# Designs tried in a protein design run: peptides against a protein of PDB entry 2C5K. Part 26

Target 1, 91 residues: chain A of PDB entry 2C5K
Amino acid sequence: EDPFQQVVKDTKEQLNRINNYITRHNTAGDDDQEEEIQDILKDVEETIVDLDRSIIVMKRDENEDVSGREAQVKNIKQQLDALKLRFDRRI

## One batch from the design tools (peptide; made by RFdiffusion4, then SolubleMPNN)

Design b2_p14_5_s2 (from b2_p14_5 with S8K E13V E14P)
Fold by OpenDDE base, seed 4:
Formats: sequence, structure tokens, C-alpha cells
Structure b2_p14_5_s2 (fold): chain B 91 residues (1-91), chain A 14 residues (1-14)
Amino acid sequence: as target 1 above (91 residues)
Amino acid sequence: PVPPVPRKPKKFVP
């Protein structure tokens, strides 16, 4: 498996872990866990930037069909946005 | 012309 697909997979799994945690913990009760989630959500944003940069180089320098990879990154962005809304709406 | 290797995000361990 290429590094791009591995990062996509791990990022989606990470977002799923947080989503499952939020489901089990619908209230912000543990400040340490809340801060950790916030840090990881920011880290995912940086990962998405790295994924986009990789796509730009593949499209420009290698002339590869990146449509599938662009769709994967779009899906991750949508998953992240949905998760942020759930995270911020908790009382 | 090598694409940058994306970094994996920090793993959440509650």
C-alpha cells in the first residue's frame, strides 16, 4: 500500500475513533480528553494539507489521474467538518 | 519531482 492510501486510511480511522468517543461521551466532562481531541482535529487539518500537496505534485509532475485521490480527500474533509460540528455542539 | 509523503495524524488514545 502506498503512503497516500495509508494516510487516508489512518485519518479516516482516527476520525471514526473520535466520533465513537463523542457518541459515548456526549458531554464535555474530561478536559484532558477534550484538549486531546481538539489537538487531533487540528492535526487532521494539517494532514489534509499534506494530502492536497501530494495530489498537486502527482497531477503536475507525474501526470497521474488524481480524480480518485481528490475524491478521497474531499470525503475526509466532509467527515472532518461533520465531526467538528458534533464536537462543538456538545454541552 | 517526488510527491511529498503525507504525515499520519496523531492517534487518539482515550
Scores: peptide ipSAE 0.272, ipTM 0.827, DockQ to the pose 0.808
Fold by OpenDDE base, seed 1:
Structure b2_p14_5_s2 (fold): chain B 91 residues (1-91), chain A 14 residues (1-14)
Amino acid sequence: as target 1 above (91 residues)
Amino acid sequence: PVPPVPRKPKKFVP
């Protein structure tokens, strides 16, 4: 498994962990875990930027078909957006 | 030229 696929996998696992936590904790808290979730969501946004940059370079310099990788990043973005809505909806 | 290696996100451990 190449580093790109490993990062995709780890990112999805992180989003799933947070989603599972939100499922068990349907009300917003003022604890360190709520702050940690916010930090990780920002870190995931930065990871997505890194993934997109990698795709741009591959498409430009390697002449490889990147359609599969683009679809993976699109899926992660959609998962992140859905998670943000769920996180922010908690009272 | 090799594409930049994406970094792994911070791990969530509740």
Scores: peptide ipSAE 0.272, ipTM 0.828, DockQ to the pose 0.772
Fold by OpenDDE base, seed 2:
Structure b2_p14_5_s2 (fold): chain B 91 residues (1-91), chain A 14 residues (1-14)
Amino acid sequence: as target 1 above (91 residues)
Amino acid sequence: PVPPVPRKPKKFVP
């Protein structure tokens, strides 16, 4: 598995872990955990930027078909946005 | 040239 696919996989697993935590903790609780979640959500945003940059370089310099990778990044963005909404909605 | 390697996010461990 190439580094791009590994990052995609790890990012989705991270978002799933947070989503599962929010499901079990529907109210804001431990401030340390809430801060950690916020930090990771921000980190995922930066990871998405890195993924997009990688795709741009592949399309430009390697002339490879990136449609599958673009779809993967789109899915991660949607998952992140949904998770942010759930996180912010909690009392 | 090799595309840049994306950085993984920090692992969440509750």
Scores: peptide ipSAE 0.277, ipTM 0.829, DockQ to the pose 0.787
Fold by OpenDDE base, seed 3:
Structure b2_p14_5_s2 (fold): chain B 91 residues (1-91), chain A 14 residues (1-14)
Amino acid sequence: as target 1 above (91 residues)
Amino acid sequence: PVPPVPRKPKKFVP
């Protein structure tokens, strides 16, 4: 059990759920649902900050090789950015 | 020091 890897996995699954929803809903619909999606995207941004903080501590205090974890966080950031573009382009 | 435990985002349920 690695809490870092569990959060990475759950975050990617969350982004996939939203992406699937946007695929089914190419236009903005219910305002409450759109606000919920926006709130979750902000929550993912906060999760990424937590992941980065964890990496910083591992590099500084444990002197561990974190290149693999940095690559995972980079991938999540790319997935989030792509999803934001899809979300914002809907009218 | 132990690294902080990252928080998971809430689950999306439309």
Scores: peptide ipSAE 0.276, ipTM 0.828, DockQ to the pose 0.762

Design b2_p14_5_s3 (from b2_p14_5, 4 letters changed)
Fold by OpenDDE base, seed 3:
Structure b2_p14_5_s3 (fold): chain B 91 residues (1-91), chain A 14 residues (1-14)
Amino acid sequence: as target 1 above (91 residues)
Amino acid sequence: PVPPVPKKPKKFIP
């Protein structure tokens, strides 16, 4: 498995872990966990930037079809946006 | 050129 796919996998796993936590905790009651979630969401945003940069280099320098990788990053962005919405709109 | 290696996000352990 290449490093790009490993990062995609790990990122999705992190978002799923947070989503599962939010499902079990619909109220913001634990400040330590809320801060940790916010930190990881920021890390995911930075990871997405790195993934996009990797795709740009592959598309430019390797002349590879990156459509599959672009779709993966798009999916992660959508998952992140949905998770942020759930995180922010909890009662 | 080698594409940059993306960094993984911090692991969440509730």
Scores: peptide ipSAE 0.290, ipTM 0.828, DockQ to the pose 0.802
Fold by OpenDDE base, seed 4:
Structure b2_p14_5_s3 (fold): chain B 91 residues (1-91), chain A 14 residues (1-14)
Amino acid sequence: as target 1 above (91 residues)
Amino acid sequence: PVPPVPKKPKKFIP
């Protein structure tokens, strides 16, 4: 498995873990866990930037079909946005 | 010529 796909997989896994945690913990009660979630969400944002950069270089320098990878990144962005909305709406 | 290697996000362990 190439590094790109591994990062995609791990990123989705992280978002799912946080989503499951938020489901079990619908209120912000543990500051340490809330800060950890915030840190990871920021890391995911940075990871998305890295994924996009990788796609840009592949498209420019290798002239590869990146449509599949672009769709994967789009899906991650959608998952992140949905998760942020859930996270921010918690009391 | 070589695409940058994306970094994995921090692992969440509650």
Scores: peptide ipSAE 0.289, ipTM 0.827, DockQ to the pose 0.810
Fold by OpenDDE base, seed 1:
Structure b2_p14_5_s3 (fold): chain B 91 residues (1-91), chain A 14 residues (1-14)
Amino acid sequence: as target 1 above (91 residues)
Amino acid sequence: PVPPVPKKPKKFIP
């Protein structure tokens, strides 16, 4: 497994952990967990930028097919957007 | 030329 795939895996695991927490906690709180979730969501956004940059370089400088990696990043973006919506809808 | 290594997000520990 290459570093790109490891980051994809770890990113999805973080989003899943947050999603599981939101499932158990349907109301927004003012505790350290809510702030930590916001921080991690921002980290995921930065990770997505890094993943896209990596793909751009691979597509430009390498002869590898990046279609599969582009699909993975698209999936992570969709997962992040769905999670943000769930997080923000909590009262 | 090697592509940059993507940054890992912070780990969530409830």
Scores: peptide ipSAE 0.286, ipTM 0.826, DockQ to the pose 0.794
Fold by OpenDDE base, seed 5:
Structure b2_p14_5_s3 (fold): chain B 91 residues (1-91), chain A 14 residues (1-14)
Amino acid sequence: as target 1 above (91 residues)
Amino acid sequence: PVPPVPKKPKKFIP
Protein backbone atom coordinates (compact mmCIF):
# COMPACT_ATOMS: atom_id res chain seq x y z
CA GLU B 1 0.00 0.00 0.00
CA ASP B 2 1.06 3.57 -0.68
CA PRO B 3 2.74 5.08 2.40
CA PHE B 4 0.41 8.08 2.29
CA GLN B 5 -2.65 5.83 2.32
CA GLN B 6 -1.19 3.68 5.08
CA VAL B 7 -0.69 6.75 7.26
CA VAL B 8 -4.23 7.91 6.52
CA LYS B 9 -5.53 4.49 7.50
CA ASP B 10 -3.46 4.32 10.67
CA THR B 11 -4.47 7.83 11.68
CA LYS B 12 -8.16 7.12 11.29
CA GLU B 13 -7.71 3.88 13.20
CA GLN B 14 -6.09 5.68 16.13
CA LEU B 15 -8.84 8.28 16.20
CA ASN B 16 -11.42 5.48 16.18
CA ARG B 17 -9.67 3.72 19.06
CA ILE B 18 -9.71 6.91 21.11
CA ASN B 19 -13.32 7.56 20.18
CA ASN B 20 -14.28 4.07 21.32
CA TYR B 21 -12.45 4.62 24.59
CA ILE B 22 -14.19 7.95 25.17
CA THR B 23 -17.52 6.27 24.45
CA ARG B 24 -16.82 3.70 27.17
CA HIS B 25 -15.38 6.35 29.49
CA ASN B 26 -17.56 9.43 29.22
CA THR B 27 -15.96 11.02 32.28
CA ALA B 28 -12.38 12.05 32.82
CA GLY B 29 -10.50 8.90 33.72
CA ASP B 30 -7.02 7.94 34.77
CA ASP B 31 -4.61 10.82 34.29
CA ASP B 32 -2.22 8.49 32.51
CA GLN B 33 -4.86 7.58 29.95
CA GLU B 34 -5.90 11.19 29.48
CA GLU B 35 -2.29 12.19 28.91
CA GLU B 36 -1.81 9.33 26.47
CA ILE B 37 -4.86 10.45 24.52
CA GLN B 38 -3.56 14.02 24.46
CA ASP B 39 -0.19 12.80 23.21
CA ILE B 40 -1.77 10.81 20.41
CA LEU B 41 -4.02 13.69 19.41
CA LYS B 42 -0.90 15.83 19.19
CA ASP B 43 0.77 13.12 17.11
CA VAL B 44 -2.22 13.17 14.79
CA GLU B 45 -1.85 16.93 14.38
CA GLU B 46 1.78 16.45 13.44
CA THR B 47 0.83 13.63 11.08
CA ILE B 48 -1.63 15.95 9.37
CA VAL B 49 1.18 18.46 8.85
CA ASP B 50 3.25 15.71 7.25
CA LEU B 51 0.35 14.67 5.04
CA ASP B 52 -0.16 18.26 3.91
CA ARG B 53 3.55 18.60 3.16
CA SER B 54 3.38 15.47 1.06
CA ILE B 55 0.44 16.89 -0.86
CA ILE B 56 2.25 20.18 -1.45
CA VAL B 57 5.23 18.35 -2.90
CA MET B 58 3.02 16.17 -5.08
CA LYS B 59 1.16 19.18 -6.41
CA ARG B 60 4.28 21.27 -6.98
CA ASP B 61 6.95 18.82 -8.04
CA GLU B 62 4.97 15.89 -9.46
CA ASN B 63 2.08 17.91 -10.90
CA GLU B 64 -0.29 15.16 -9.76
CA ASP B 65 -3.99 15.48 -9.07
CA VAL B 66 -4.11 15.67 -5.29
CA SER B 67 -7.83 16.39 -4.89
CA GLY B 68 -8.51 12.91 -3.53
CA ARG B 69 -5.69 13.12 -1.02
CA GLU B 70 -6.75 16.61 0.01
CA ALA B 71 -10.23 15.25 0.67
CA GLN B 72 -8.78 12.47 2.81
CA VAL B 73 -6.78 14.93 4.89
CA LYS B 74 -9.83 17.16 5.25
CA ASN B 75 -11.79 14.16 6.52
CA ILE B 76 -9.09 13.36 9.08
CA LYS B 77 -9.06 16.97 10.26
CA GLN B 78 -12.82 16.85 10.72
CA GLN B 79 -12.59 13.56 12.60
CA LEU B 80 -9.85 14.99 14.81
CA ASP B 81 -11.84 18.13 15.57
CA ALA B 82 -14.93 16.12 16.46
CA LEU B 83 -12.90 13.85 18.71
CA LYS B 84 -11.20 16.79 20.43
CA LEU B 85 -14.62 18.23 21.17
CA ARG B 86 -15.78 14.96 22.75
CA PHE B 87 -12.55 14.59 24.67
CA ASP B 88 -12.60 18.13 26.03
CA ARG B 89 -16.21 17.81 27.20
CA ARG B 90 -15.13 15.08 29.61
CA ILE B 91 -12.55 17.32 31.28
CA PRO A 1 11.73 14.55 -5.89
CA VAL A 2 9.62 12.09 -3.95
CA PRO A 3 7.17 13.42 -1.37
CA PRO A 4 8.25 12.89 2.22
CA VAL A 5 6.83 9.88 4.01
CA PRO A 6 4.39 11.05 6.68
CA LYS A 7 4.92 9.89 10.24
CA LYS A 8 2.50 7.39 11.75
CA PRO A 9 0.76 8.44 14.94
CA LYS A 10 1.43 6.64 18.18
CA LYS A 11 -0.82 3.63 18.69
CA PHE A 12 -3.42 3.95 21.41
CA ILE A 13 -3.61 0.94 23.70
CA PRO A 14 -5.93 1.60 26.65
Scores: peptide ipSAE 0.287, ipTM 0.827, DockQ to the pose 0.794

Design b2_p14_5_s4 (from b2_p14_5, 5 letters changed)
Fold by OpenDDE base, seed 2:
Structure b2_p14_5_s4 (fold): chain B 91 residues (1-91), chain A 14 residues (1-14)
Amino acid sequence: as target 1 above (91 residues)
Amino acid sequence: PIPPVPKKPKKFVP
């Protein structure tokens, strides 16, 4: 597995872990866990920027088909946005 | 040239 796919996999895994936690904890009750979730969501935002940059370089410099990678990043962005909404709506 | 390696997010451990 190439580094790009590994990062995609790891990113989705983290978002899934947070989503599962939010499902089990529908109220914000543990400040340490809530802060950790916020930090990871911020890390994911930065990861998405890096993934997009990688795609731009591949498209420009290597002339490779990046359609599949673009679809993966789009999916991660959608997953992140949905998770942020669930996280922020908790009382 | 090799594309930059994206950063991995922090691992969530509840």
Scores: peptide ipSAE 0.278, ipTM 0.820, DockQ to the pose 0.809
Fold by OpenDDE base, seed 1:
Structure b2_p14_5_s4 (fold): chain B 91 residues (1-91), chain A 14 residues (1-14)
Amino acid sequence: as target 1 above (91 residues)
Amino acid sequence: PIPPVPKKPKKFVP
């Protein structure tokens, strides 16, 4: 497994952990946990930027098909957007 | 030319 795939895997795992927490906690109330979730969501946004940059370089400088990696990043973006929506809807 | 290594996100520990 290459570093790109490891980052994809770890990113999805973090989003899943947060999603599971939100499922168990439908109301916002623990400020420490809420701030931690926000911090991780920002980290995920930065990770997505890094993944996209990696794909751009591979597509430009390498002769590899990046279509699969582009699909993976698109999936992570969709997962992040869905999670943000759930997170923000909590009272 | 080697693509940059993506940054891993912070681990969530409730």
Scores: peptide ipSAE 0.276, ipTM 0.818, DockQ to the pose 0.792
Fold by OpenDDE base, seed 5:
Structure b2_p14_5_s4 (fold): chain B 91 residues (1-91), chain A 14 residues (1-14)
Amino acid sequence: as target 1 above (91 residues)
Amino acid sequence: PIPPVPKKPKKFVP
């Protein structure tokens, strides 16, 4: 599989895992998992930067149609924002 | 030029 698509897939899987955890644990606590979730959410933000950089290079240097990849990144950003909202509401 | 490979986020294991 294309590395870009693999990262997209892995990112969505992590967000889903966190979302499932938050669903089962709707209250914040002194759980070590809270910090782990924050770390992963930060990793996802940086991953999105990497994905965007990849798209910029593809558009500029490869002259490829990146509309599909841009839509994927947009979807991840939306998923991240929704998850952050759920996570923060527990705090 | 090949686009840079994005970094994978840390895996969440609850």
Scores: peptide ipSAE 0.275, ipTM 0.820, DockQ to the pose 0.802
Fold by OpenDDE base, seed 4:
Structure b2_p14_5_s4 (fold): chain B 91 residues (1-91), chain A 14 residues (1-14)
Amino acid sequence: as target 1 above (91 residues)
Amino acid sequence: PIPPVPKKPKKFVP
């Protein structure tokens, strides 16, 4: 498995873990966990930038079909946005 | 010539 796909997989796994945690903890009660979630969400944002950069280089330098990878990144962005909305709406 | 290697996000362990 290439590094790109591994990062995609791990990123989705982190988002799912946070989503499951938020489901079990619908109120912000543990500051340490809330800060950890925020840190990881920021890491995911940075990871998305890295994934996009990888796609740009692949299109430019390797002239590869990146449509599948672009769709994967788009899906991650959608998952992140949905998760942020859930996270921010918690009391 | 080669794409940059993306970095994995921090692992969430509650």
Scores: peptide ipSAE 0.276, ipTM 0.819, DockQ to the pose 0.810

Design b2_p14_6_s1 (from b2_p14_6, 9 letters changed)
Fold by OpenDDE base, seed 1:
Structure b2_p14_6_s1 (fold): chain B 91 residues (1-91), chain A 14 residues (1-14)
Amino acid sequence: as target 1 above (91 residues)
Amino acid sequence: KRKERVEALRKAAE
């Protein structure tokens, strides 16, 4: 029902997919799915931009506290950064 | 998908 929370949920599922792939594939370029995983990483990055923009708009409403949503997005950013590091460090 | 989520987030933020 809440579009923001639905997007957060979908993003977390994408992050889990990436995490599982990295766990199974520790060598770069050894699987046909690698390009798809790279596309998912980029999609998550774009989604974070959209989430941040939505929070900026919400902050214009003085009657709404956005701290909870900001914390959720911060957590997603941290997860993405960690996964990107692991993905790029594969030999 | 991106168009849909952007529109949904925009609408929810209005």
Scores: peptide ipSAE 0.176, ipTM 0.782, DockQ to the pose 0.544
Fold by OpenDDE base, seed 4:
Structure b2_p14_6_s1 (fold): chain B 91 residues (1-91), chain A 14 residues (1-14)
Amino acid sequence: as target 1 above (91 residues)
Amino acid sequence: KRKERVEALRKAAE
């Protein structure tokens, strides 16, 4: 499998886990897993950087169309931003 | 895992 797509898949699974956690825990600091979720949020953020870097490298080859990959990363960024907002707004 | 991920992405892109 394409390692880029594998990373995208793994990232989406992480985002899904975060989403599920937020829906179950609308109060901040009331669960032992919150620290782990915070770590996952940061890991996803770092993963996006890695994905972007890989696209930059791919763009060095003019024969490679990266539009699809850029769209995938953009989607992940949008999902992460939405989840961050929801996570941070918990009281 | 992150290190492995970065390496995989780098290798695939190069």
Scores: peptide ipSAE 0.176, ipTM 0.783, DockQ to the pose 0.594
Fold by OpenDDE base, seed 5:
Structure b2_p14_6_s1 (fold): chain B 91 residues (1-91), chain A 14 residues (1-14)
Amino acid sequence: as target 1 above (91 residues)
Amino acid sequence: KRKERVEALRKAAE
């Protein structure tokens, strides 16, 4: 399998976990898993940087059409931003 | 794990 796609898949699973947590825990600091969720959020954020870098290299060195990969990363970024906002706005 | 991910992505990009 393409490592890029594997990372995307794993990232989406992480986002899904975060989404499920927020759905079940709409009060900040009420669960022992909160810190772990925060760590996952940061991990996803860092993963996106790595994904972007890989696209830059592809575009530069291989001159390959990266529009599909860019769209995937854009989608992940949008999901992350939405989840971060929801997570931070919990009372 | 991040290091592994970075390496995998680098290899995929080359």
Scores: peptide ipSAE 0.178, ipTM 0.785, DockQ to the pose 0.551
Fold by OpenDDE base, seed 3:
Structure b2_p14_6_s1 (fold): chain B 91 residues (1-91), chain A 14 residues (1-14)
Amino acid sequence: as target 1 above (91 residues)
Amino acid sequence: KRKERVEALRKAAE
C-alpha cells in the first residue's frame, strides 16, 4: 500500500518490458512497437524524477532514513541507463 | 496519470 513502492514496482515492470524488447529486436525499426518502447523509456525517465522529488521531501525530516529508497532509485537509474545504451546501439 | 503519481508520492513522503 506504499505508493513509493508501488511506483518502483511499476517502473521495474516497464524496464523489464524494455529489456525483453531489446533482447528480441537487435535492429532498430523492425517492429511496430518501437515507438511505444521509446515512449516507455521517456515515461520511466519522468517517473525517476518524481521518485527523486519524493525522497527529497522525506530527507527534510532528519528522523527518516531514506537510504533504502535512494538505493532503489539508484538501481532503477542504472537499469534505465543500461537499457538506453543498448536500445540506441541497435543497428 | 503522472499527476496522480506525483500526488501519491508526495503523500507517501509526508
Scores: peptide ipSAE 0.177, ipTM 0.788, DockQ to the pose 0.494

Design b2_p14_6_s2 (from b2_p14_6, 10 letters changed)
Fold by OpenDDE base, seed 2:
Structure b2_p14_6_s2 (fold): chain B 91 residues (1-91), chain A 14 residues (1-14)
Amino acid sequence: as target 1 above (91 residues)
Amino acid sequence: DYKKKVEELRKASE
């Protein structure tokens, strides 16, 4: 198994959890899980930084085609940005 | 676990 793909999979699961939470809670501060969701959002942001760094290293040191991995990370970034916007728009 | 994720990414980059 590719460790990179495992991290991507884990990250997508975290994003899915956030999405489900936002869907069920359209009012800010009305649930005890909100703090945990905020923490997960930050964890995903940090993971994306690490994913990007790993791609840079592979491109530089391993001379491997990273276009597929770049596309995966781009997709994760887009999902995160959309979720952050939805989360912050809650009243 | 964040620490685990970092380690997995490190392995993927080598």
Scores: peptide ipSAE 0.109, ipTM 0.722, DockQ to the pose 0.603
Fold by OpenDDE base, seed 5:
Structure b2_p14_6_s2 (fold): chain B 91 residues (1-91), chain A 14 residues (1-14)
Amino acid sequence: as target 1 above (91 residues)
Amino acid sequence: DYKKKVEELRKASE
C-alpha cells in the first residue's frame, strides 16, 4: 500500500535474484543471463538514488519520521555493495 | 520497470 515500501520490496526481490544467480554462476561470462544481471545491478543503484531523494523530500516535513526508511535504504545499500563485490570477484 | 518505480516513489513523496 505504501509506495515507498513497494519499491523497497521490489528492490529486495531483485537483490535476492542476483544473490541466487551468483550462487549458481561462480564463473564470469559463462551464462547468457549475465548481462541481464548486470542491468539489474544498475537498476538497483538508480532505485537507491530515487529512494534517497524521496527521503530528502520527506525530511522537509517536520511531522514525518524518516529514520525507519533511512535504515531500510542503508540495509539495501549494504546488500548491494556485498553482491557487487561477489559478482566482480568471480573468475 | 524503472519507470514504474519512479512513479511509485513520486507518489510516496507527495
Scores: peptide ipSAE 0.104, ipTM 0.720, DockQ to the pose 0.581
Fold by OpenDDE base, seed 1:
Structure b2_p14_6_s2 (fold): chain B 91 residues (1-91), chain A 14 residues (1-14)
Amino acid sequence: as target 1 above (91 residues)
Amino acid sequence: DYKKKVEELRKASE
């Protein structure tokens, strides 16, 4: 049981929800879920900030190898950036 | 929900 991994898992599920919405809605503002998806995008952004902070604390206070966790967060950031681009380019 | 995430990350950092 790893709280960090649980947050990563929840974040990836949110990204998957956003991805599914974008694939079904290629026109901006055509659905009542639009505002909810925008809120989820912001929630993911805030979660990434918290994940980065947790890694900083782990490096400083625990002196453990965090390369694996850094790679996971980097992957989440890349996924979010790609989804934001697709979301903003909807017609 | 967000509060839960923050608490989980706090525990992971200890």
Scores: peptide ipSAE 0.107, ipTM 0.721, DockQ to the pose 0.584
Fold by OpenDDE base, seed 3:
Structure b2_p14_6_s2 (fold): chain B 91 residues (1-91), chain A 14 residues (1-14)
Amino acid sequence: as target 1 above (91 residues)
Amino acid sequence: DYKKKVEELRKASE
């Protein structure tokens, strides 16, 4: 049981949903789910902030090696940025 | 869903 990993998993699932949506919809504003996808993008952004905060706490209070978790969050950030770019560039 | 995520991360930080 690792709450951090559970949140990472949930975030990955959200990113996956966004990716699948973009794959199926390459035209902006042509689907009722677009607003929901935009909300999910924002939720992921907020989750990343919380993930970073948790890493700071672990690094400070637990003196635990957080390099692995930092790499995971970095990966999520990169995925989010890529998806944002693809989502915004839809015509 | 967000509430649950926050709680999970809180536990991870304890």
Scores: peptide ipSAE 0.107, ipTM 0.719, DockQ to the pose 0.577

Design b2_p14_6_s3 (from b2_p14_6, 8 letters changed)
Fold by OpenDDE base, seed 1:
Structure b2_p14_6_s3 (fold): chain B 91 residues (1-91), chain A 14 residues (1-14)
Amino acid sequence: as target 1 above (91 residues)
Amino acid sequence: SREEKIQKLREASE
């Protein structure tokens, strides 16, 4: 079991949920789910912090090549930023 | 659970 990969998988599922919501709701404040989606966005942000910290610890304590994990986190950050932009630009 | 997975990750990052 790799906790890092499990967290990455769960985070990507959250991003997918947000994406599906945005594609169906292009008007801000139009349903009762908006607050839940905002909470998920914040949850993903906090999770990314934890993922980054775990990579720092791996570099320091285990001296392993973390390039693959860094690429995964970078991809998640890019997805989150794109979704946040789309969410904030809803009219 | 998801919370347990995140907690394991945090513990590893201490």
Scores: peptide ipSAE 0.168, ipTM 0.778, DockQ to the pose 0.828
Fold by OpenDDE base, seed 3:
Structure b2_p14_6_s3 (fold): chain B 91 residues (1-91), chain A 14 residues (1-14)
Amino acid sequence: as target 1 above (91 residues)
Amino acid sequence: SREEKIQKLREASE
């Protein structure tokens, strides 16, 4: 069991759900699930903080190569930012 | 539980 990878996987699934929602809902406030999607966006943001912290600790205390994990988190951040932009641009 | 997984991650980061 690798908690980091499991969290990454769960986060990516959340991002995928958000993406699917945005694809089907280009009008803001037209669906009862919008509030839930907003909550998921915030949850992902908070999760990223935890992922970053874990990497920082690993670099500091274990001196382990974390480039792979950093790349994963970077990718998640990029996806989140893109989804936020798309979500906020809905009219 | 996702919440438990996140908690494990946090504990590992202490």
Scores: peptide ipSAE 0.169, ipTM 0.780, DockQ to the pose 0.859
Fold by OpenDDE base, seed 2:
Structure b2_p14_6_s3 (fold): chain B 91 residues (1-91), chain A 14 residues (1-14)
Amino acid sequence: as target 1 above (91 residues)
Amino acid sequence: SREEKIQKLREASE
């Protein structure tokens, strides 16, 4: 499998876990898993940077059509931003 | 592993 697609898939699974956590925990700091969820949020953020860089390299060095990959990363960014907002707004 | 795959992306982007 394409390493890019595998990373995307793993990132989507991380986002899914974060979403499930937020739906179950609407109060900040009341669960032992919260620190882990915060770490996952940061990991996803860093992974997005790596995905973007890989796309830049593909456009530059391989001159490949990357529109599909750009759309995938855009979707991940939108999901992350929404989850970060929901996570930070918990009372 | 996931970490190895991510590391490969970083290395390719350097």
Scores: peptide ipSAE 0.156, ipTM 0.769, DockQ to the pose 0.632
Fold by OpenDDE base, seed 5:
Structure b2_p14_6_s3 (fold): chain B 91 residues (1-91), chain A 14 residues (1-14)
Amino acid sequence: as target 1 above (91 residues)
Amino acid sequence: SREEKIQKLREASE
């Protein structure tokens, strides 16, 4: 499998875990996993940077159609931003 | 591993 797609898949699984956690824990700081979720959020954020860079390289060096990959990363970014907002607004 | 794959993406972008 394409390493890019594998990373995307893993990232989406991380986002899914975060989403499930927020759903179950709408009160901030009420669970031992809170810090782990925060770490995952940062990990996803960093991974997105790597995904974007890989697209830039592919577009530059291989001149390959990257529209599909760009759409995938855009979707991940939107999910992350929404989850960050929900996570931070928990009372 | 996932970390290895991410590292490959990072290295390819350098």
Scores: peptide ipSAE 0.160, ipTM 0.770, DockQ to the pose 0.619

Design b2_p14_6_s4 (from b2_p14_6, 9 letters changed)
Fold by OpenDDE base, seed 4:
Structure b2_p14_6_s4 (fold): chain B 91 residues (1-91), chain A 14 residues (1-14)
Amino acid sequence: as target 1 above (91 residues)
Amino acid sequence: SRKEKIEALRKASE
């Protein structure tokens, strides 16, 4: 059991949901799910902070090689930023 | 659950 990987997996699933929503809803504010998607975006943003904190702790306390985990978080950040841009540009 | 997994990560990061 690895809490980090479980959270990463969950986060990627949420990003996928957001992506699918944007694809289906190119107009802002015309669906009951709009607010929920906005909440998920913010939740993912906060989760990324937690993921970063866990990496800091690994470096500090365990001195493990965290390069792989850092790459995973970087990828998630890039996906989130792209989705936020697409979401905000909807008219 | 999702909540438990996130909480586990948070606790480990304290």
Scores: peptide ipSAE 0.245, ipTM 0.828, DockQ to the pose 0.827
Fold by OpenDDE base, seed 3:
Structure b2_p14_6_s4 (fold): chain B 91 residues (1-91), chain A 14 residues (1-14)
Amino acid sequence: as target 1 above (91 residues)
Amino acid sequence: SRKEKIEALRKASE
């Protein structure tokens, strides 16, 4: 059991939910769930901070190769940024 | 649970 991978998996599921919402709601404010989606976006943002911290600790304390984990977090950040852009540009 | 997973990660990152 790896807490890092569990959190990554959960985060990706949240991103997927956001993506599905955006694809079905191309206009802002047309659904009661929009506020919940905004909350999820912020939750993912905070979770990324936790993921980054865990990588910093691994590099500091164990000097372990964290390239794989860094790549995973980078991918999550890219997905989040893309979703934020799509969410914000809805009319 | 999701809560426990995040907490475990946080504790490991201190």
Scores: peptide ipSAE 0.250, ipTM 0.831, DockQ to the pose 0.803
Fold by OpenDDE base, seed 1:
Structure b2_p14_6_s4 (fold): chain B 91 residues (1-91), chain A 14 residues (1-14)
Amino acid sequence: as target 1 above (91 residues)
Amino acid sequence: SRKEKIEALRKASE
């Protein structure tokens, strides 16, 4: 059991849901799901903070390599930033 | 559940 990887997987699924919504809805406020998608964006932001905290704890253990996990979180952050830009640019 | 997974991560990060 690895809680870190389980949370990463869940976060990526949420990002995919947001991406699919943006693809189908290019007009802001034109759907009842708009508020739910905004809530998911905020939830992902909070989850990223938790993931970063877990990496900090791992770094306190000199026997663990965190490079792989740092790369995973960096990728998630980049995906989130791109989706936020696309979401905000909708007219 | 999703909630339990996030909570497990939080506890491990304390």
Scores: peptide ipSAE 0.237, ipTM 0.823, DockQ to the pose 0.820
Fold by OpenDDE base, seed 2:
Structure b2_p14_6_s4 (fold): chain B 91 residues (1-91), chain A 14 residues (1-14)
Amino acid sequence: as target 1 above (91 residues)
Amino acid sequence: SRKEKIEALRKASE
């Protein structure tokens, strides 16, 4: 019951959904779900901010080892950036 | 729910 891990799991599922959408819809604006996918991209971006904040708080208040969590967030950021690029390159 | 999970994280990070 770790809120951090729950959010990470949810975020990864959202990224997977976006990836699947992009692979099936290589033309921009030709599907009713595109607006929803754009919203999810923004939601993930905002969620990453929350994840980073949680890590900062853990370092500050608990002096807990956060290297594992930092690695998880780094991976999510890399996935998001790649998906944004692919999404924007659609014609 | 997804909303509840995100809110729980936010509250824990204040």
Scores: peptide ipSAE 0.248, ipTM 0.829, DockQ to the pose 0.865

